# Designs tried in a protein design run: peptides against a protein of PDB entry 4ASU. Part 121

Target 1, 270 residues: chain A of PDB entry 4ASU
Amino acid sequence: ATLKDITRRLKSIKNIQKITKSMKMVAAAKYARAERELKPARVYGVGSLALYEKADIKTPEDKKKHLIIGVSSDRGLCGAIHSSVAKQMKSEAANLAAAGKEVKIIGVGDKIRSILHRTHSDQFLVTFKEVGRRPPTFGDASVIALELLNSGYEFDEGSIIFNRFRSVISYKTEEKPIFSLDTISSAESMSIYDDIDADVLRNYQEYSLANIIYYSLKESTTSEQSARMTAMDNASKNASEMIDKLTLTFNRTRQAVITKELIEIISGAA
Target 2, 83 residues: chain B of PDB entry 4ASU
Amino acid sequence: FTFASPTQVFFNSANVRQVDVPTQTGAFGILAAHVPTLQVLRPGLVVVHAEDGTTSKYFVSSGSVTVNADSSVQLLAEEAVTL

## One batch from the design tools (peptide; made by RFdiffusion4, then SolubleMPNN)

Design b2_p16_1_s1 (from b2_p16_1, 8 letters changed)
Fold by OpenDDE base, seed 2:
Structure b2_p16_1_s1 (fold): chain B 270 residues (1-270), chain C 83 residues (1-83), chain A 16 residues (1-16)
Amino acid sequence: as target 1 above (270 residues)
Amino acid sequence: as target 2 above (83 residues)
Amino acid sequence: SEKEEAKQKLLEKLAE
């Protein structure tokens, strides 16, 4: 490589490093906010899921319609955040299909569609875009819940798949159940709950769905920002190492060029 | 007893004597041995009676309340403020 | 000589 080539490459990598460092800082700021907002959201979301855990709601085997909601975002450069969710979605879809279930998919965030469109396009009901630019609000979750309920797809049960935040360096892809109103109302385990009005139960279910979606969004956002921060940090470190290597190469090449010129002068070949 | 909004936690797995919640049917008092039930919140006053006799008041918007067989209670409001 | 000057300049660059 010529000195010119090395210099050009050095400049390019230095620019990349600058960009990745900046992105790291932005991600760090967003992470800090997300983590703070996740604390109450987790209590809220886990509280909403308590009924399903305690009531042990079972879907009859003859019911075949299953909904999978994958939660991620529109934004890239966050490591395996999107692929992890997509992988779990694929696995779940395959398992359900093998069990004779009909599977439909909702993607929260455009990246889910991007990954699964080629193989699962026929199973997609809707994809929600414009996710991840701003922190998710309960209003956002409510909109998603409403759209789902109004989609006309009468699922029996479903799964919401998202990345649960563990720490700044760790997340885990999780699956939580969602149930249709009919499934909940017909569940034998619900008999212990005193004379629940049908309208009350419907409204309750709407809140429950919005609650779990909100929870999943908050977990996903925190995980994503943390992962992006880590990814950008790694990229910056890699760039730094490459800069060091190229700098050494540049110096060696420069010395070689000068030496060659000296030899030419000394030998009279010039 | 858990009482939270999407943005704030007021009680997390706490032991309380009684919780009064606003529902469509009126005031609903939850005692320690209350039967399992589900209810939807209406805008109104929540009163939490602690075991030590202290009371806390909150205003809530819409939401849900769950009383489980194990006596666990989840009060989840869309919005809630301390009074 | 011009050649010697050029040589010295290159040697100085090598020392840098």
Scores: peptide ipSAE 0.136, ipTM 0.860, DockQ to the pose 0.004
Fold by OpenDDE base, seed 5:
Structure b2_p16_1_s1 (fold): chain B 270 residues (1-270), chain C 83 residues (1-83), chain A 16 residues (1-16)
Amino acid sequence: as target 1 above (270 residues)
Amino acid sequence: as target 2 above (83 residues)
Amino acid sequence: SEKEEAKQKLLEKLAE
């Protein structure tokens, strides 16, 4: 490579490093906020899931319609955040299909669709875009919940798959159940609960769904921002190492060029 | 007893004497060993009576209340403010 | 000579 080529490459990598450093800082800020907001969101979301755990709601085997909701975002450069969710979705879909279930998929965030569109296009009901640009709000979750409930797909049971935040360097893809109103209303385990009005139960279910979606979004966002921060840090470090290597190459090449010129002068060669 | 909004936690697995909640079917008090039930919140006042005799008041918008068989209670409001 | 000057300049660059 010529000195000019090396210089051009150096400039390019330095620019990339600047971008990745900037992105790291942005991700760090978003992560800090997300982590702070996750604390109450987790209590809220886990609280909403408590009913399903305590009531031990079971879907009859003859019920075949299953909904998978994958939660991620539209934005890349965050390591395996999207692929982890997609992998779990694929696994769950395959298991359910093997069990004779009908599976439909909802993607929260465009990246889910991007990964699964080739293999699972026929199973997709809807993809929610515009996810990840701003921190998710309860309003956002409510919109998603409402859209799901109005989708026309009468599922019996569902799974919401998202990345649960563990630490700045760790997340785990998890699955939580979602149930249709019909499934909840017909569940034998619900008999211990006092006489519940149908309208009350419907409203309760709507809140429950929104709550769970909100929780999943908060977990996902925190995990994503943390992963992005790490990814950008790694990218910046890699760029730094490459800059160092290229700088050495530049110096060696420069010396070689000068040496060649000296030889030409000494030898009288044109 | 857990009382939270999406953005704030007021009580987390706390022991309380009584919680008064505004529901669509009417306001009712949740005492120890209350029968399991599901309710939805209407805008109104939540009053938490602590075991030490202190009383806290909150205004809530919409949400849900769950009383489980194990006496655990989840009060989840979309919006809630301390009064 | 001009040649010697050129040599010296290049040697100086190598020392950098």
Scores: peptide ipSAE 0.130, ipTM 0.863, DockQ to the pose 0.004
Fold by OpenDDE base, seed 4:
Structure b2_p16_1_s1 (fold): chain B 270 residues (1-270), chain C 83 residues (1-83), chain A 16 residues (1-16)
Amino acid sequence: as target 1 above (270 residues)
Amino acid sequence: as target 2 above (83 residues)
Amino acid sequence: SEKEEAKQKLLEKLAE
């Protein structure tokens, strides 16, 4: 490689390093915010899920319609954040199909569709785009919930799959259940609850869905930003190492060129 | 007793004496060992009576309240502020 | 000589 080639490569890698460092800082800022906002969101979301856990709502086996909601974002460069969700979605879809259930998929974030479109295009109901640029709000979750409820797909039960934040260096892909109004209404375990007005229950379910989606978004966002921060840090380090190597190569090559020129001068060959 | 909004936690698995909640069907008080129920919140006042006798007031927007068989209560408001 | 000057310049570059 000529000195010019090495120099060009060095310049390119240095630019990449600048970009990755910048992205790391941005991710760090977003992570810090996401983590703060996740704390109350967990209490809120877990609170919403408490009914389902305590009531042990079971969907009858004869009910075949299952909805899978995958939660991620539109943005890449965050390690295995999207692929982990997609992997679990695939696994769940396969298991459900094997059990004779009909599976439909909703993707929150364009990356889910990007990964699953080729293999699961027929199962997709809708993909929500423009996720991840701004921190998710309850309003966003409500919009998603509303669109889901208005999608016309009358699911019996569902699964929301998202990355739960554990620490700055760890997340876990998890699944939480969602139930249709009919499933909740017909659940034997719900008999202990006093006669609930149908309208009340409907509204309750709408809130529950929005709550769970909101929670999932917050967990996902925090996990994603943390993962991106790590990914960008790794990229920056890798770039640094490459710069060091190329710099050494540059120096060696430069010395060789100079030496060659010296020899030519000394030998009288030029 | 858990009382939270998406952005703020007021009570997390706390023991309280009574919680008064505004629901669409009417305001009711949740006491210890209240029968399981599901309700939807209307905009209004939530009053939490602590075991120590202290009373806290909150204004809530929409949301849900769940009373479970195990006496756990989840009050989840879309928006809530301390008064 | 121009040659010696060139040599000296190159030697200086090698010594950077």
Scores: peptide ipSAE 0.119, ipTM 0.860, DockQ to the pose 0.004; fails the geometry check
Fold by OpenDDE base, seed 3:
Order: structure tokens, then C-alpha cells, then sequence
Structure b2_p16_1_s1 (fold): chain B 270 residues (1-270), chain C 83 residues (1-83), chain A 16 residues (1-16)
């Protein structure tokens, strides 16, 4: 490599490092906010899931329609955030298909669609885009819930797949159940609940869905920002190491060039 | 007893004496060992009676309330503010 | 000489 080549590479890597450092800072700020907002959201979301855990809702085996909701975002450069969700979606879809279930998919965030388009395009109902630029709100979750309920796909049960935040350096892809109104209404375990008006139950279920979606979005966002922060930090460190290596190479090459010129002068060689 | 909105937690697995909630079918009080039920909130006043005798008041928008067989209660409001 | 000056300049660069 010539001095010119090395210099060009150095400049390029330094520029990349500046970008990654900047992105790290942005991600850090977003992470801090997301983590703060996740605390109440988790209590809220887990509270909403309590019924399903305690009531042990079961879907009859003869019911075939299953919905998979994958939660991520539109934004890249966050490690395995999207691929992790997609991987679990694929696994779940395959398992359900093997069990004779009909599977439909909803993607929250364009990256899910991007990853699964080739293999699962025919199973997609809808993809929600414009996810990840701003923190998700309950309003956003409500919109998604409403769109799902109005999609025309009368699922019996479903799964929402998202990355649960564990720490700044750790997330886990998890699945939570979604049940249709019919499934809840027909569940034997619901008999212990007092006479519930059908309209009340419908509204309750709508809130439940929105609550779970909101929760998943908050978990996903926090996980994503932390992962991006880590990814950008790693990129910056890698760039730094490369800069150091190239700098050494530059110095050696410079010395060699000078030495060669000296020899040529001394020897009289052209 | 858990009482939360998407953005704020008021009670998290707390023991309370009584919670009065506004529901679409009417306001009712949740006491210890209340029968399991599901309700949807209407905008109105939530009153939490603590075991120590203190009373806290909240205004809530829409949402849900769940009373489970194990006496656990989840009050989840879309919006809630302390009064 | 110009040659010697050139040598000296290169030596100085080498010492940097």
C-alpha cells in the first residue's frame, strides 16, 4: 500500500468513527428516555397479561387461525434486534404450520417485512411502518390494535414476539399470547368470573390488546436503543483499532519511502 | 392491588382495604375477597382506601379493572392523575 | 550541493 492509499483509508475510517460516535450518543440519549419510560410501561403491560396467566386461557385444538405479531422497528444498525425477532417468528410459524394451523403475520416495523418478505410474503397481513423514529405512545399502540381488529382476519389465538429489555447489554426475544374475543368468551376457566356483559368483555379485550402492544413496543424500543448504543460503541472501538494499525503502517511506509529515496540519492540511481 | 397508567405507576402489588372504581356499568367498591370480575372504566373518580386509613383520590379516563380469584386486582387506566 | 541538501532534508524527515 502506498502512503496515499493509507492516508485515504485513515481519513475514511476516521470519518466513519465520527459517525458511529455520533450515533452512539444519539442512541444513548434515546435509551435513557426509553428505559425511564419502560418502568411504568412494564408494570402496566404485565398487569394486563395477568388475566391470561391466572385464567389459563386455552384455545381449542380445532381452532386453526393463528396470528403472529413481530415487534421491531424501521431502523437498522442495532445488532441482532431485528433478526432475533424474525428468527423466532419463523420458528413459531413453522411449528404452527406443522401443527396444521393457519398462520398470518403482522410486522411492526419495516425491518420485519424486509427480512421475511421472500419466505413469508403470502402470510403477511400488514406491516406498520414509521416505527422507531419517536418513542411509541399508547396512542400508537391503540392504532395498531385497531388496525389488527379491523383487518378482517378472525384469528383464534396469537403471539406477539418482541425483545424484552434485561439490561443495557442484554435483551431476550420473548413471546406473549394474544387471544380473540371468542376464545376468551368460550374459555371454561372464565366461568369463575362474574356475569360479564358481552360488550364489556369486548371493550376489555380491546384494551388488553392495546396494552400488550404498548408494552411490547416499549420493551422493543429500549432493547433496540441499548443494542444500537452497543453496536455503535463497538464500531467506534474497531475503527480506533484500525486507525492505530494503519498509523503504524503509515509510519513504517513513510520511513521506507524516505530510506529508498536516500539510497537512490547516495547511489546515484535515477 | 396494581394501579397504573401507561406512563405512571400509583400502586404496584400493594395491599389496600378498598378501591372504588367508576365502571361503565356503575361504580363499585372492591373489597377483600371480592368475586372475580372484569370491568371497563369510565371517566371518573378512583378512591383507594389504604389499610392505614389513608384515602387517595384519582381521576381516570378509560381503561380496565380486573379482579381475580386470588384477590389480585389490576386497575389499568389509559390516563390517570392524582387529585 | 543540492544533492547534499536533499539528503539532509530527507534525514530530517526520517527523524520526525
Amino acid sequence: as target 1 above (270 residues)
Amino acid sequence: as target 2 above (83 residues)
Amino acid sequence: SEKEEAKQKLLEKLAE
Scores: peptide ipSAE 0.131, ipTM 0.860, DockQ to the pose 0.004

Design b2_p16_1_s2 (from b2_p16_1, 10 letters changed)
Fold by OpenDDE base, seed 5:
Structure b2_p16_1_s2 (fold): chain B 270 residues (1-270), chain C 83 residues (1-83), chain A 16 residues (1-16)
Amino acid sequence: as target 1 above (270 residues)
Amino acid sequence: as target 2 above (83 residues)
Amino acid sequence: SELEKKREEFLKLLAE
């Protein structure tokens, strides 16, 4: 490579490094906000899930319709965030299919669809786009919940799959159950709640779904921003190493050129 | 007793004497040994009576309240503000 | 294009 080529490459990589550093800072800011907002959201969401855990709601074996909701975003450059969710979705879908269940999929964020569209296109009901530009709000979750409930797919049981935030360096892909109104209303374990009006239960379920979706979005967002920050940091470090290597190459090449010129002068070949 | 909105936590697994909640079917008081129930909130006042005798008032919008068999209570409001 | 080259380099850096 000529000195000119090396110089051009150096300039390019330096520019990339600037971009990755900038992106890291942006991700860091978003992460900090997301983490703060996750604290109350987790209490809220876990509180909503408490009923399902305490009531031990079971879906009858004869019920075959299962819904998988994968939660991620539209934005890339965040390591294995999307692939992790997609992997678990695939695994769950395969397991359910093997058990004779009908599986439909909802993707929250365009990346889920992007990963799964070739293999699971027929199973997708809807994909929610425009996720990840702004922090998710309860309003956003409510819209998703309502759309799901109005989708016309009469699922019996479902799974929401998302990345739970552990720390700045760790997340875990998890699955939480969701149940249809019919499943909840018919569950034997709900007998202790017998004096509940059907309209009340319907409304309760709508809130429950919105709450869980909201929670999952907050967990996902926090995990994503943290992962992006890490990814951008790694990219910046890799760029730095490459710059160092190219700089050494540049110096060596320059020395070789000088030496060659000197030899030509001394030899009189010039 | 857990009382939270999506953006704020007011009580987290706290022991309280009584919670008065506005429900669509009417306001009712939740005591420590209240029977299990599910209700939805209407806009109104939540009054929390702490064991120490202190009373706190909150305005809530829509949401849900769950009373479990183990006496745990989850009050989850879409919006809530302290008064 | 110069832009494509930069993009490829960027992707390589992210994969490493």
Scores: peptide ipSAE 0.013, ipTM 0.846, DockQ to the pose 0.013
Fold by OpenDDE base, seed 2:
Structure b2_p16_1_s2 (fold): chain B 270 residues (1-270), chain C 83 residues (1-83), chain A 16 residues (1-16)
Amino acid sequence: as target 1 above (270 residues)
Amino acid sequence: as target 2 above (83 residues)
Amino acid sequence: SELEKKREEFLKLLAE
């Protein structure tokens, strides 16, 4: 490689490093906020799931309609955040299909659709876009919940798949159950609950779904920002290493050129 | 007893004597060993009676309340503020 | 294009 080539590469990598460092800082700020907001959201979300755990709601085997909700975002450059969710969605869909279930998919965030479009396009009901530009709000979750409930797809049970935040360096893709109003109302385990008005139960279910979606969004956002921060840090380090290597190469090449020129001068060949 | 909004936690697995909640069907008090039930919140006052005799009041907008067979309670408000 | 090359390089750095 010529000195010019090396210089060009150095300049390019240095520019990339500046970008990755900047992106890291942005991700770090967003992560810090997301983590703070996740604390109450987790209590809230876990609380919303308590009924399903305690009541041990089961879907009858004859019920075949299953909804999978994958939660991620529209934005890339965050490692395996999207692929992890998509992978689990694929696995779940395959398992359900093998069990004779009808599977429909909802994507929260455009990246899910991007990954699954080719193989699962016919199973998609809807994809919610514009996820990830701003921190998710309960209002956002409510909108999603309402749209799902009003979609006309009468699922029996569902699965919401998202990345749960563990630490700045760790997340885990998890699945939580979603049940339809009919499934909840007909569950034997719900008989111990006092006579609940149908309208009350419907409203309750709307809140429940919104709560779970909100929770999943908060977990996903925190995981995503932390992963992006890590990815940008790694990219910056890789760039730094490459800069060092190229700098050494540049210096060696420069010395070689100088040596060659000196030899030519001494030999009278220049 | 857990009482939280999406943005704030007021009680997390706490033991309380009584919680008064505003529901769409009317306000009711949740006591120890209350029968399992599901309700939705209407805008109004939540009153938490702690075991030590202290009382705290909150305004809530909407949400849900769950009383489980194990006496656990989840009060989940969309918005809540301390009074 | 130069931009495409930079993008590719960026992606390579991210993949490492």
Scores: peptide ipSAE 0.000, ipTM 0.833, DockQ to the pose 0.013
Fold by OpenDDE base, seed 1:
Structure b2_p16_1_s2 (fold): chain B 270 residues (1-270), chain C 83 residues (1-83), chain A 16 residues (1-16)
Amino acid sequence: as target 1 above (270 residues)
Amino acid sequence: as target 2 above (83 residues)
Amino acid sequence: SELEKKREEFLKLLAE
């Protein structure tokens, strides 16, 4: 490689490093906020899931319609955040299909669709775009919940798949259950609950769905920002190493050029 | 007893004496060993009676309240503020 | 394009 080529590459990598460092800082700021906001959101979301855990709601085997909601975002450069969710969605879809269930998919964030479009396009009901530009709000979750309920797909049971935040260096893809109104109302375990008005139960279910979606979005966002911060840090370090290597190559090449020129002068070679 | 909004936690697995909640069918008090029930909240006042005799009041918007068989209670409001 | 080259380099750095 010529000195010119090396110089051009050095300049390019230095620019990339500047970008990755900047992105790291942005991700760090977003992560800090997301982590703070996740604390109450987790209490809220886990509280909403308490009924399903304690009531041990089961879907009859003869019920065949299953909904999978994958939660991620539109933004890339965050390691395995999207692929982890997609992988679990694929696995769940395959398992359900093998069990004779009908599976439909909702994607929260465009990246889910991007990954699964080729293999699962026919199973998608809807994809929500413009996820990840701003922190998710309960209003956002409510919109998603309403769209799901109005989708016309009468599912019996569902699963929401998202990345749960553990630490700045760790997340885990998890699944939480979603149940239809009919499934909840017909569950034997619900018999212990006092006379529940049908309208009350419907409204309760709407809130439950919104709550779970909100929780999943907050977990996903925190996980994503932490992963992006790590990814950008790694990219910055890799760029630094490459700059060092290229700088050494540049110096060696420069010396070789100088040596060649000196030899030509000494030898009288034109 | 857990009482939270999406953005704020007021009680997290706390022991309380009584919680008064505004529901669509009216306000009712949740006592120890209350029968399991599900309700939805209407805009109104939540009153939490602590075991030490302290009473706290909150204004809540819409949401849900769950009383489980194990006497655990989840009060989840879309919006809630202290009074 | 120069932009495409930079993008490719960026992706390579991320993959390592």
Scores: peptide ipSAE 0.020, ipTM 0.849, DockQ to the pose 0.013
Fold by OpenDDE base, seed 4:
Parts: structure tokens; sequence; C-alpha cells
Structure b2_p16_1_s2 (fold): chain B 270 residues (1-270), chain C 83 residues (1-83), chain A 16 residues (1-16)
């Protein structure tokens, strides 16, 4: 490689490093905010899930329609955030199919669709795009919930799959259950609850769905920003190492060029 | 007793004496060992009566309230503010 | 394009 080639490559990598460092800082800021906002969101979301855990709602085996909601975002460069969710979705879909269930998929964030479109295109009901640019709000979750409920797909049970935030260096892909109004209303375990008006139960379920989606979005966002921060840091480090290597090569090559020039001068060949 | 909005936690697994909640069917007082029930919130006032005798008031918008068989309560409001 | 090359290099750096 000529000095010119090495210089060009060095310049390119240095520019990339600047970009990755900048992105790291942006991700760090977003992470800090997301983590703060996750604290109440977790209490809120876990509170919403408490009913399902305490009531031990079971879906009858004869019910065949299952909805999988994968939660991620539109934005890349965040390590395995999207692929982990997609992997879990695939696994769940396969398991459900093996059990004779009908599976439909909703993707929150375009990346889910990007990963699963080829293999699961026929199972997709809807993909929600424009996710991840701004922190998710309860309003966003409500829109998703309403769209889901209005989709016309009458699922019996669902699975919402998202990355739960553990720490700045750790997340875990998890699954939480979603139940249809019919499933909740018909569940034997719900008999202990006082006579609940059908309208009340419907509204309750709508809030529950929105709550769970909101929670999942907050967990996902926090995980994503943390992962992006890490990814950008790693990229910056890799760039740094490459710069060091190329710099060494540059120096060696430069020395060789100088030596050659000196020899040419001394030999009178120039 | 857990009382939270998407953005704020007011009570997290706390023991309280009584919680008055505005529901679509009317005012609802949750006491210890209340029967399990599900309700939805209407805009109104939530009053939390602590065991020490203190009372706290909150304005809530929409949301849900769950009373479970184990006497745990989840009050989840879309929006809530202290009064 | 030069931009595409940079993008590819960027992706390679991320994969490492």
Amino acid sequence: as target 1 above (270 residues)
Amino acid sequence: as target 2 above (83 residues)
Amino acid sequence: SELEKKREEFLKLLAE
C-alpha cells in the first residue's frame, strides 16, 4: 500500500471514530434519560401484569389463535437488541406452530420486520414504524394498543417479547402474556373477582394492554440505548486499534520511502 | 398497595388503611380484605388513608384499579398529580 | 460512492 492509500484509510477510520464517539455520547444521554423514566414505568407495568400473575389466567387448549408482539425500534447499531427479540419471536412462533396454534405477529419497530419479513411475512399483521427516535410515551403505547385491538384479529392469547433492562451492560429478552378480553372473561380463575361489568372489563383490558406495551417500550428503549452506547464504544475502540496499526504501517512505509530516496540520491540514480 | 402513573410512583407495595378511588360506577372505598375486583378510573380524586392516620389526596385521570385475593391493590392512573 | 465505502467500513468496524 502506498503512503497515499494508508493516509486515506487513516483519514476514513478517524472520521468513523469521530462518528462513533459522537453516537456514543448521544446514546449515553438517551440512556440516562431512559433509565430514569424506566423506574416508574417498571412499577407501573409490573403493576399491570400483577393481575395475570395472581389470577393465573390460563388459555384453554382448544384456543388456537396466538399473537406475538415483538418490541424493538427502527434504529440500528445497538448490538443484538433486535436480533435477540427476533430470535425469541421465531422460537415462540415455532413452538406455537408445533402445538397447532395459529400465530400472527406484530412488530413494534421496523427492525423486527426487516429481520422476519422473509420467513414470516404471511404472519405479520402490522408493523409500527417510527419507533425509537423519541422516547416512547404512554400515548404511543395507547396508539399501538388501539391499533392492535382494532386490527380485527381475534387472538386468544398473546406474547409480548422485549428486552428487559438489567444493567448498563446487561439486558434479557423476556416474554409477558397478553390475554384477549374473551380469555380473561372466561377464565375460571377470574371467578373470584366480583361481578365485573362487561364494559368495565373491556376498558380495563384496553388499559392493561396499553400499560404492558408502554412498559415493554420503556424496557426496550433503555436496553437499546445502553446497548448502543456499548456498541459505539466498542466501535470506537476498534477504530482506535486500527488507527494505531495503520499509523505504525504508515511510519514504516514512510521510512522505507525515505530510505529508498536516499539510496537513489547516493547512487546517482535520480 | 401500589399507586403509580407511567411517569411517577406514589406508593409501591405499601400498607395503607383505606384508599378511596373514583370509578366509573361511583366512588369506591378499598379497605383491608376487600373482595377482589377490577375497576376503571374516572377523572377524580384519590384519597389514601395511611395507617398512621395521615391522608393524601391525588387527582387522577383515567386508569384502572385491581384488588386481588391476596389483598394487594394496584392503582394505575394514566395521569396523577398530588394535591 | 465514497459515502458508501465509508458506510461499509463503518459496518465492518462494528462487526469486529
Scores: peptide ipSAE 0.017, ipTM 0.847, DockQ to the pose 0.013

